# Designs tried in a protein design run: peptides against a protein of PDB entry 5OOQ. Part 52

Target 1, 227 residues: chain A of PDB entry 5OOQ
Amino acid sequence: YREDVRQVVTHPANALSFLQPGRLVEISVNGKDNYGWGAVVDFAKRINKRNPSAVYTDHESYIVNVVVNTMYIDSPVNLLKPFNPTLPEGIRPAEEGEKSICAVIPITLDSIKSIGNLRLYMPKDIRASGQKETVGKSLREVNRRFPDGIPVLDPVKNMKIEDEDFLKLMKKIDVLNTKLSSNPLTNSMRLEELYGKYSRKHDLHEDMKQLKRKISESQAVIQLDDL

## One batch from the design tools (peptide; made by RFdiffusion4, then SolubleMPNN)

Design b2_p13_8_s1 (from b2_p13_8, 4 letters changed)
Fold by OpenDDE base, seed 4:
Structure b2_p13_8_s1 (fold): chain B 227 residues (1-227), chain A 13 residues (1-13)
Amino acid sequence: as target 1 above (227 residues)
Amino acid sequence: SMSLDGFTLIYPS
């Protein structure tokens, strides 16, 4: 069920409005490379100039640039291509005992494990010298302040995902979490129907990008030290 | 429908 929720949350129709600069996201690339929590720089619709007719899934149709502070130091970060989520060989998070550096990596929505309910104030030019490291320091501090984990956006309360089928899914999960047994509400067919609803909103969502950015409002402003 | 973004903005120290 968690994966089902993730699929809905990370669908463009829902996620893009919450991928403002500085938004914290938990990153897992290809289901294996866990970079931990990073900060969103920006995002753009995925375009294949070599093959304009290329078809991407909804979750692969956008590229999100994120700052991570867990990149393995010897990763060939210089080979990273902007807006190319196919990462060069050797691009990986640092393992235990390895040194890490800050890097901006392009990921797909499918690589977002979770969207945090926090946004860092981002520098205007993340590519300027020292800026990534500043963000990296902030990420470390946030992690320190939230030892039990960075708060995740509530799909219903925060993201306002109000689809009835999704709500039913969430209720089912809640019931299961309370150790109450009930019949599963989700199967492959049901999920297709659920995701189909969001797919219909995809194009509109893209067109409303600027508007959604404008209407985004902060619930609170906190200094990092005050956490 | 419009989404409400209840994020917390964190300024660096």
Scores: peptide ipSAE 0.204, ipTM 0.800, DockQ to the pose 0.356
Fold by OpenDDE base, seed 2:
Structure b2_p13_8_s1 (fold): chain B 227 residues (1-227), chain A 13 residues (1-13)
Amino acid sequence: as target 1 above (227 residues)
Amino acid sequence: SMSLDGFTLIYPS
């Protein structure tokens, strides 16, 4: 059920307006490599120069560059290709007992587990010496301040996702969370259907414009030491 | 998960 919500939240029509520089996102690559919370550098439409006619799924149609502080120290980070979300072999997060380093990695929207309601102040040139490490320190401090987890954007209240099918999806999830379901498989299938309906009736560009207009965000500026 | 109003911008100390 969480996956169904994630699919909607990370859809370009909803997510892109919240992927400003410094936005915290929780990262899982290929459903196995958990990098934890990282900070968005930027994003761009995915373009295949070798095959301009290539069609990507909605969740793979954008590349998001993120700073992570959990990269395994012996990962071949020098082999990372800009705007290529297909990571080289050996690129992985550090496991328990292993040392980690900061790195900028390109990911797809599908690799975002959640979008935080926090943004870091980002340096202008993240590639400059020491800048990634600065962001890494900030990430560690944020995690220290929020031991129960980074605040996540509310899809309805914060992201202003008001689609009827999505609301039905959310309502269904709420009901299932409060009641023990005797038919979890059937209910899961129904949730997938609801997501499908949502996805099919919306135009990506129009949705993006609508969300951008509807976003009324209050901005709180806090120093890391004040958290 | 915890929900906040708007977003919080954090500056490094």
Scores: peptide ipSAE 0.065, ipTM 0.764, DockQ to the pose 0.284
Fold by OpenDDE base, seed 5:
Structure b2_p13_8_s1 (fold): chain B 227 residues (1-227), chain A 13 residues (1-13)
Amino acid sequence: as target 1 above (227 residues)
Amino acid sequence: SMSLDGFTLIYPS
């Protein structure tokens, strides 16, 4: 039920407060294109200027700009549009044996596989020449320092998600995980229902974000070399 | 540590 947990973690009410500049996130676009760990540049509410009446799901309602260092070198990165998560054809991570480059890509919250418990010190202007490459180097260094994987935020201990509905969801997940259920589909549907209730209850994303940011501000400051 | 609220990494300029 990792996906269920992911849905909760990446919900705007929970995720946005932890998407500060430099926050490491693991990116999987459309559940297919795995870019690995990238660094958050910024995020914004998704606005469709061409279709202002467009309604997005919670997980698609925000655009997160992230620096990745795994972009295929021949990807048409020049066609990338800021805050447009509909990526042009050909935008993909490098495969084995292919060369990669650094790029800033706009993604939705739904494309976040994991949120790391690390935050890079980001350049002031990421779009300036050479800046994304600097971040790319930092990402490589982080990966080197954490060969067993970058630490992921704990939903409870780190993210302080202690909402009653969330806790109920987690409890149900635990129970279902311990019980070898004969019907995974039914269990999944039930979890989705619980998640839905939670999501509806916390539709006021901005208010929740502000509250959670106060918690996320308490971070240990470490030099990259001290890792 | 994974138990901490978070890490801020500062890299050399």
Scores: peptide ipSAE 0.054, ipTM 0.756, DockQ to the pose 0.238
Fold by OpenDDE base, seed 3:
Structure b2_p13_8_s1 (fold): chain B 227 residues (1-227), chain A 13 residues (1-13)
Amino acid sequence: as target 1 above (227 residues)
Amino acid sequence: SMSLDGFTLIYPS
């Protein structure tokens, strides 16, 4: 059921407007490589130059470049290609006892586990020498400040997801979590149905038109030293 | 009513 919520939150119609430079996102590639919290550099619509007619799912139709500070030091980072989410063999997060480095990796929306309610002030040129490491230091400081976890965007209050089917989904999840239902399996099937309804209502092509509108944001500004 | 994002922007030290 948490996966169902994640699918809605990370759908382009909802997520892209919150993937500003510096936005913190929790990253899990292919459901196994956990890089932890990284910072968004930019994103773009996925284009296959070799096959322009290629059709991607909604969650694979955009590429997000993110700075991570958990890349294994001996990973072949020189083989990384911007906006190519198919990562070379050997690209992985550092394990316990291994050293890590900062890197920019391209991911799909499907690799976003959570979207944080924090943004870092990003360097103008992240590719310049030392700039990734600066972001890496900032990420470490944020993690220190939030030992219980980085705050996650609220789908309703922050992301303004007011779709009726989504709200119903959330209510059903609450029921499951409290074990108020005598038949959890039936409720699970209903959750899938509700997500399906939402997905049908929010086509990538139609929703992208709405994303062109500038979103007004309320921002709290804090210096890293104040954390 | 439209809710705002309300994110926190953190500047480096």
Scores: peptide ipSAE 0.091, ipTM 0.774, DockQ to the pose 0.319; fails the geometry check

Design b2_p13_8_s2 (from b2_p13_8, 5 letters changed)
Fold by OpenDDE base, seed 2:
Structure b2_p13_8_s2 (fold): chain B 227 residues (1-227), chain A 13 residues (1-13)
Amino acid sequence: as target 1 above (227 residues)
Amino acid sequence: SMSLDGFTLIYPE
């Protein structure tokens, strides 16, 4: 059921308002390349210049640029294209014993494993010399301070996902020692209905994007030292 | 809802 939760959480209707600059996200590309926790730089709607009529799934319809500090040192990072989630061959996280570097990589929402309840104060120009390394240091510090794991956003309490089907899913997951034979979201018809609702919500989200940003900027900030 | 979660801010070193 964790994957089902992830699908809902990372849907644009829910995720985008929490992908502010500096937001920590846990990154897994292609289901195998785990970069760990990175920091959001920005995001944009995916545009295919070669095929403007291309239709992407909801989870592939946005590109999120993230700073990671786990890039394999010999990865061809110079071949990375901004806002192109199709990563060049050889772009991968460092394995045990390998050296890593900081890099900005473009990912889709589908590559987000978790959204953290932490944000880094991001440099104004992440592309400037040394800035991504600064973020990398901050990421290391965060990992040091949270050895048991970075706190993840609560889908209900924090993200305010109040869809009744999602709430039912969450309730089922919360049942201790219960082996569930069925998932309410495994049914294609129900999933389609749920995604339909999110699609409508997403449209509204896009219309209110600027307002949401302003509200986010006015929110109380808790510094790491206050933890 | 326009409600957003609070967040913890970490300054770069």
Scores: peptide ipSAE 0.052, ipTM 0.747, DockQ to the pose 0.317
Fold by OpenDDE base, seed 1:
Order: C-alpha cells, then sequence, then structure tokens
Structure b2_p13_8_s2 (fold): chain B 227 residues (1-227), chain A 13 residues (1-13)
C-alpha cells in the first residue's frame, strides 16, 4: 500500500508541480541505492535522441536532476551523463564508514521515495565550482534541524490529490495500520485505474500543471525563521 | 551554520 501511494504521489500529474528548484526529495535508485534527502535542481521530459519512438512509462518519462550529499567519494561521477538516468556502474551512495561527496544525479520519478514539504534556496548555477557543496551543507543543516525526519507532503492536504480511488486507498491504509485483512491485489487493480486516470489527465493537466505550479509558487512561503 | 533563510516551508493554501 505504501508503494501504491508512492506511485500515485510520484506520477507526473501529481509530482511535477512540486518539483520546483530546491524541493527536497528522498531518493532511492533501483530500490537499493538510498541517497537520502536531496534537492531538486530541475526536471525535463525524457527524450531519446537515438530512439525518438521510445515510449517510457509515466514514472520514467521525466528526468529529475537532484543534488545529493551522500555520493560515495570514489564513485565515477565523471561518467555521469546529464539527462541520462541510467547511472554508470559504481555510482552509489557511501556506506557506513565511507566518505561521501556532493553530486548532481539524474533520476526518474520512480526513484523518488517521498517529496518533502521543504524547499532550499538554490544557487543560480549549481554546476559552478562549490555550488553543489553549498547545497550539500544546506542538506546537512536540514537533517540536523529535523532529526525525527523531514516533513513529507501530505498527498491530500498539500498535494490536493482528490481522486476518489486514491482517497479510498488512503482510508484502507489507515484501517490496515490497525488490521492486515484487506487484499492488496484489489487495490492494485484500482491503482491501475488510478494510473490510467492520471495518464489521461496528464495531457490535460499539463496546462493545469502550469497553473498549479504558479499557484504553488505563489503559495505563502514562510521562512523557517518566521516560524 | 547556514542562514535560516536558506530554506522555506511551503504551506498549502
Amino acid sequence: as target 1 above (227 residues)
Amino acid sequence: SMSLDGFTLIYPE
């Protein structure tokens, strides 16, 4: 069920409006490489120049560039290709006892574990010398300030996901936290229907997304100091 | 220590 929620939340129709520069996202690549919380640089629709007819899943159809501060120091970061989410061998987070560095990595929406309810002020040119390290310092500070975890966007209250089937899913999760009796398979079928709805709405929602982005950007930003 | 101005909380309307 958590994965089902994640898939809905990270669907382009829902996620893209919340992937502004500086947005914190929790990153897990290939289900094994946990980079922790990173900061969004930008995103773009995935285009395969070699195969323009390539069709990607919704969750793989966009590339999100993120700054992480947990990259293994000896990772071949020089082999990273902009806008290529297929990471070279050896690109991984630092393990316990290993040193880490800051890096910008291209990921798909499928690699987003959660979207935080926080944004960093990002440098204008993240690729300039020392800028990713500045973001890395900010990430460390955020983690220090939120030892119990960075607040995650509420799918309903914050992201305004109002789909009836999704709301039912959320209710089921709440119930299941108390009783494990509901069959996950019935929810998966509903999830496919949900995805279908989001996919169909995505084309229409691109216009709405631009509007939602503008609305989200215009939303009252309270600085942590003002709290 | 980073300035607290480096990050913002976005409250949904």
Scores: peptide ipSAE 0.044, ipTM 0.718, DockQ to the pose 0.099; fails the geometry check
Fold by OpenDDE base, seed 5:
Structure b2_p13_8_s2 (fold): chain B 227 residues (1-227), chain A 13 residues (1-13)
Amino acid sequence: as target 1 above (227 residues)
Amino acid sequence: SMSLDGFTLIYPE
């Protein structure tokens, strides 16, 4: 059920408004390569220049560039291509006992495990020498300050996800969690169906999505100024 | 909102 919530939270209609530069996100690439918390550089709609007709899923339709400080030191980071989420072989987080470096990696929304309720001040030019390392230091400091974990955005209170289908999904999750259903598979299928409806609805309302993003961004800026 | 050194805690209202 956590995955179901993640799917909703990381849907473009919800996530993009909170992927401002410096936003902390928890990263898991391909469900196995855990980079921990990184900082968003930017994002863009995924465009395949070689195949303009390529259709991506909602969660794969955007590329998010993130700074991580957990890249294995011997990873071929020079082979990383901006806005190409297909990572070269050997790109992986450092394992226990291995040294890590800072890197900017392109990921899809599907690689976001959680979105933090924290935003770093980002260098203007993250590609400049030493800037990634600066962000890396900041990430370490954040982890130090939040030993119990970085606060995650609340889907309702913070992200203001009020979509009826989402609310139904959440209610369903709550009910299922309470009942400890003996049929997890059936329950999961139902949740996926609800999510599917939600996703399709938002796919049809791209204009509303963009508007919501702008509103959210504006509000975020105001809050930043008030801080 | 707590301003941390180099960090901003964003609480979307």
Scores: peptide ipSAE 0.043, ipTM 0.716, DockQ to the pose 0.121; fails the geometry check
Fold by OpenDDE base, seed 3:
Structure b2_p13_8_s2 (fold): chain B 227 residues (1-227), chain A 13 residues (1-13)
Amino acid sequence: as target 1 above (227 residues)
Amino acid sequence: SMSLDGFTLIYPE
């Protein structure tokens, strides 16, 4: 059920409006390389220049650039290509006892484990010398302030995912968490229906994105003035 | 601070 929730949350129709610069996301690449919490730099629709007719799955159709502070120091970070989610061999998080560095890596939506309810104030030019390290320090500070874990966006309360089937899924999870038995969801059919709905919403994403971005930016400015 | 869009801004020191 947790994976089902993740699939819905990380679908472009739901996730993209929450991937503003500085948004914290928990990153797991290929289900094995856990980078922990990183900060979103930007995102773009995935384009294959060699095959413009290429069709990607919804979760692979966007590239998200994220700053991580857990990159293994000897990783070939110079081989990283912007907007190429196929990472070079040797790109991995540092293990226990290894030194880590800050890096910007391109990931797909499928590599997002969770979306945090926190947003860092990001440098204007993340590629400038020392800027990634500044974000890295901020990430360490966040982890220090939240020893029990960074708060995750609530799919219903915060992300406003209101699909009936999704709400039923969430209710079932709540029941399970209280150790009450619930029937397994026939996950495949309901998820397909949900994806169908989200795909239709995704077609309208550009129109919605502009409006949501304007609202978010206006609110951010207000908060800055209040500080 | 918490925004209406459901995020909290954290500023680097």
Scores: peptide ipSAE 0.045, ipTM 0.742, DockQ to the pose 0.308

Design b2_p13_8_s3 (from b2_p13_8, 5 letters changed)
Fold by OpenDDE base, seed 4:
Structure b2_p13_8_s3 (fold): chain B 227 residues (1-227), chain A 13 residues (1-13)
Amino acid sequence: as target 1 above (227 residues)
Amino acid sequence: SLSLEGFTLLLPS
């Protein structure tokens, strides 16, 4: 069920309006490389100049550039190509005992584990010397202040995902969490139907994006030191 | 769970 929710949340129709600069996102690349919480720099539609006819899944159709502070220090970060989510060999998070550095990595929506309900104030030029490290310090501070985890966006309350089938899914999850029911209530067929609905909405994303941006106004401004 | 409507902007000090 968590994966089902993640698929809906990270669908372009829902996620893109919340991927403003500084948005915290939890990153897992290829389901194995966990970079932890990073900060969104920007995003763009994935374009394959060499193969304009390339068809990407909805979750792979956008590239999100994120600052992470957990990159293994000896990773070949210089080989990172902007807007290329196929990371070079050796690009990985630092393991326990290894040193880490800050890096900007391009990821797909599919690599977003969670979208946080926090947004960092981002430098205007993240590529400028020292700016990534500044963001890295901020990320460390956030992690320090939220030892129990960074607050995740509520798909319904915060993201305003009001699809009836999704709401039903969420209700089922809530019921399962409360009753410890072992019966998977979500059939794969229902998920396909949900994905189909969002896929259709993706074509109207620009219209939805404008509407959602108005909803995604900052509710609070907090100094990192005051957290 | 603090249902924060919207997002909280964190400013570096």
Scores: peptide ipSAE 0.246, ipTM 0.802, DockQ to the pose 0.279; fails the geometry check
Fold by OpenDDE base, seed 5:
Formats: structure tokens, sequence, C-alpha cells
Structure b2_p13_8_s3 (fold): chain B 227 residues (1-227), chain A 13 residues (1-13)
């Protein structure tokens, strides 16, 4: 049921307020290309200039630009198109034994596996020479400091997701985690149904986004090196 | 695991 939680967490109504510059996110493109933890540069609503009438799902309706430090060195990064999450062929993370480089890639919200409770201080101009590499060094440092994994935002405690349908979803997940289910498929379908109900509230996206942003901004800020 | 409840941690780049 981790996927069900992920769907809620990465929904625009919840995720966007936490995608500030420097926010760490764990990236998996198309469920196959794992780039690990990257840093958010910015995000924008997905606009198809060629087809302005294009309708995207909630999770595909925004493009998030992220710095990754795991791009395969021979990937055709020059073919990357800004604000186009359809990555060119050959764009992939480095495999074991391969060299990697830093790159900015456009992804959808659906490619976010987790949202971290950490932010990097980002360069003002990430596209300037050497700036991506600076972020790459910071990412390595974070991974060094958190050998057991980067802390993930708690949907309730940190993200303050208090939507009734979400809470019902979470309650259902908790119950299923504590009890043996005789029919996992039925339970999964029920979770999907609950998520579906939640997602229909997307019209309130901006209001929720603003509220959650305010909550996030009110949180105490501490430097990582002060820990 | 570190509890980060109520905090946002920042790392200088």
Amino acid sequence: as target 1 above (227 residues)
Amino acid sequence: SLSLEGFTLLLPS
C-alpha cells in the first residue's frame, strides 16, 4: 500500500507546497529509472504549446525540474527539452560501475517516489557553469550524513494532510497493516476507490497548496550542520 | 532514525 500513500503525497494539492527550491525528492522515472535523491530546482504547470487543449492527469499536470547526480555520463543530456518530461532515449541513471554526472531533468509528480524533509541551499542560477556539480556535491554530502536514508516527510505530521478522505485512506492502510487481509486485491481496490474520492477534490488544489505552504513556512528551520 | 517533526533542515550548497 506504499503506492497508495505515494499517490496521495505526490498529488499536486499536497506535493507542490513542498517542492521549494532545494527540496530533496527521490526520483523514479516510469517506475524503472531510479535516479535516487535529487534536489528540486523549480516546478511549473505543464503546458503543451503544440496542443493547448491537452488534458493531463493530476500527477502529470506539473513538471518538476530536479538536479540529479546519478545521470549516466554518456546520456544525451543535450537532447533534454526544458519542461518536457518525455525524456529522450538514452537518458538514464548510471548503473553499477558506470560514471555519472549531474543533470537537470524535467519530471512529473508521478516520478517522485518520496519527498524528503531536507532542503539544500540552491544556487541562484542552476544552469550556470559548475552549479549543478555544486548541488551534486551537496547531495553526496547529504547521503553521507544519512547512511540509513534521508528522512521522508510524514504526510500527517509534516505535510499536515488533514483531508477527510485522505485520513480515511490512511486509517484503512493502518488497519490493513495491523491485520491479516484475506483478500489483498479487494483491499487494494478499496484503497484506490478512497484515493479516487480524494483526487476529485483537485479543484481545491490552489487553496490547499496555499494553506500547506503557510504551514510549511511556519515550521522551525534548522541548519543540517547544526545537528 | 532522526525525528524531524516540526523542522525543516537546510544544508548549504
Scores: peptide ipSAE 0.036, ipTM 0.705, DockQ to the pose 0.206
Fold by OpenDDE base, seed 1:
Structure b2_p13_8_s3 (fold): chain B 227 residues (1-227), chain A 13 residues (1-13)
Amino acid sequence: as target 1 above (227 residues)
Amino acid sequence: SLSLEGFTLLLPS
């Protein structure tokens, strides 16, 4: 059921409003490359210039740029293409005993394992020399401060996901954790219905525009507080 | 916001 929860949490209708610059997210690419906690730079609607009629799943329909501090040092980071979530061969996290570097990687929403309840104050230009490393240092400090793990956004309390079927799912998970029951609850149809509700409720394209504006305004407020 | 050794943490709440 954890995957079912993740699917709902990372759906654009729920996740995008929490992908502000500096938001911590836990990253797993292709189900094998675990980069750990990274920091969101920005996100954009995925556009296929070569095939404008291309249809992506909801979870693949946005590109999220994230700073990670766990990139293998010998990864061909120079081959990374902006807004291309199909990562070049050799792009991977450092394994035990290997050295790592900071990098900005484009990922899809389905590569988000969890969304943290913390944001870093991000440099204005993350691509400027030394800025990624600054964020990487901050990420290490955050991990040091939270040895038991970075706090994750509560889907209900923090993200305000109030769909009845989702709440039932969460309740069932709680019961399973308590009683060690293993009966499956949701299937593809139920998830599709949930996603359908989200899609009908929000025009994701327009919402994204509004969110970007709101994020920009929020950054301005933060800067004023730091002055 | 919370300053932490040269960086700032922002708590959503």
Scores: peptide ipSAE 0.035, ipTM 0.713, DockQ to the pose 0.096
Fold by OpenDDE base, seed 2:
Structure b2_p13_8_s3 (fold): chain B 227 residues (1-227), chain A 13 residues (1-13)
Amino acid sequence: as target 1 above (227 residues)
Amino acid sequence: SLSLEGFTLLLPS
């Protein structure tokens, strides 16, 4: 059920409007490399220049650049290619006892475990010297302030996902949490239908353009003194 | 927003 919710939440139709610069996201790459909470830099539609006809799944159709502070220090970060979510060998989070560094990594929507209900103030030029480390310090401070975990966006209350089938899924999860038996198998079949609805109703390319404009407008309004 | 040392945290809307 958690994966089912994640699939809906991270679908472009729902996620992109919440991937503003500084948005906290929990990152897991390839289901094994947990980077913890990172901060969104930007996102773009995935374009394959070598194969323009390449069709990606919805969850792989966008690249999100995120700052993480958990990159293993000896990872070959110099081999990272912007907007290439296929990470080089050796790119991994630091394990216990290992030193970590800050890095910007390109990920797909499928690598987002959760979307936080917090945004950091982001430097205008994250590639400038020392800027990633500043974000890294901010991430550590956030984790310190939220020892029980960073608050996650509520899919219904915050993200306004009001699809009836999704709401039914959420209710089933709530019932399960109360130790009332519900059939998990009935929920998975409905996800494909939900995805079909999202894909049909949204022009993702146009939505992205609109969202980028809204994000830019919002950033112009956000002043440090007002925060 | 919540002012934190060294950065500003945007509070949930």
Scores: peptide ipSAE 0.035, ipTM 0.706, DockQ to the pose 0.112; fails the geometry check

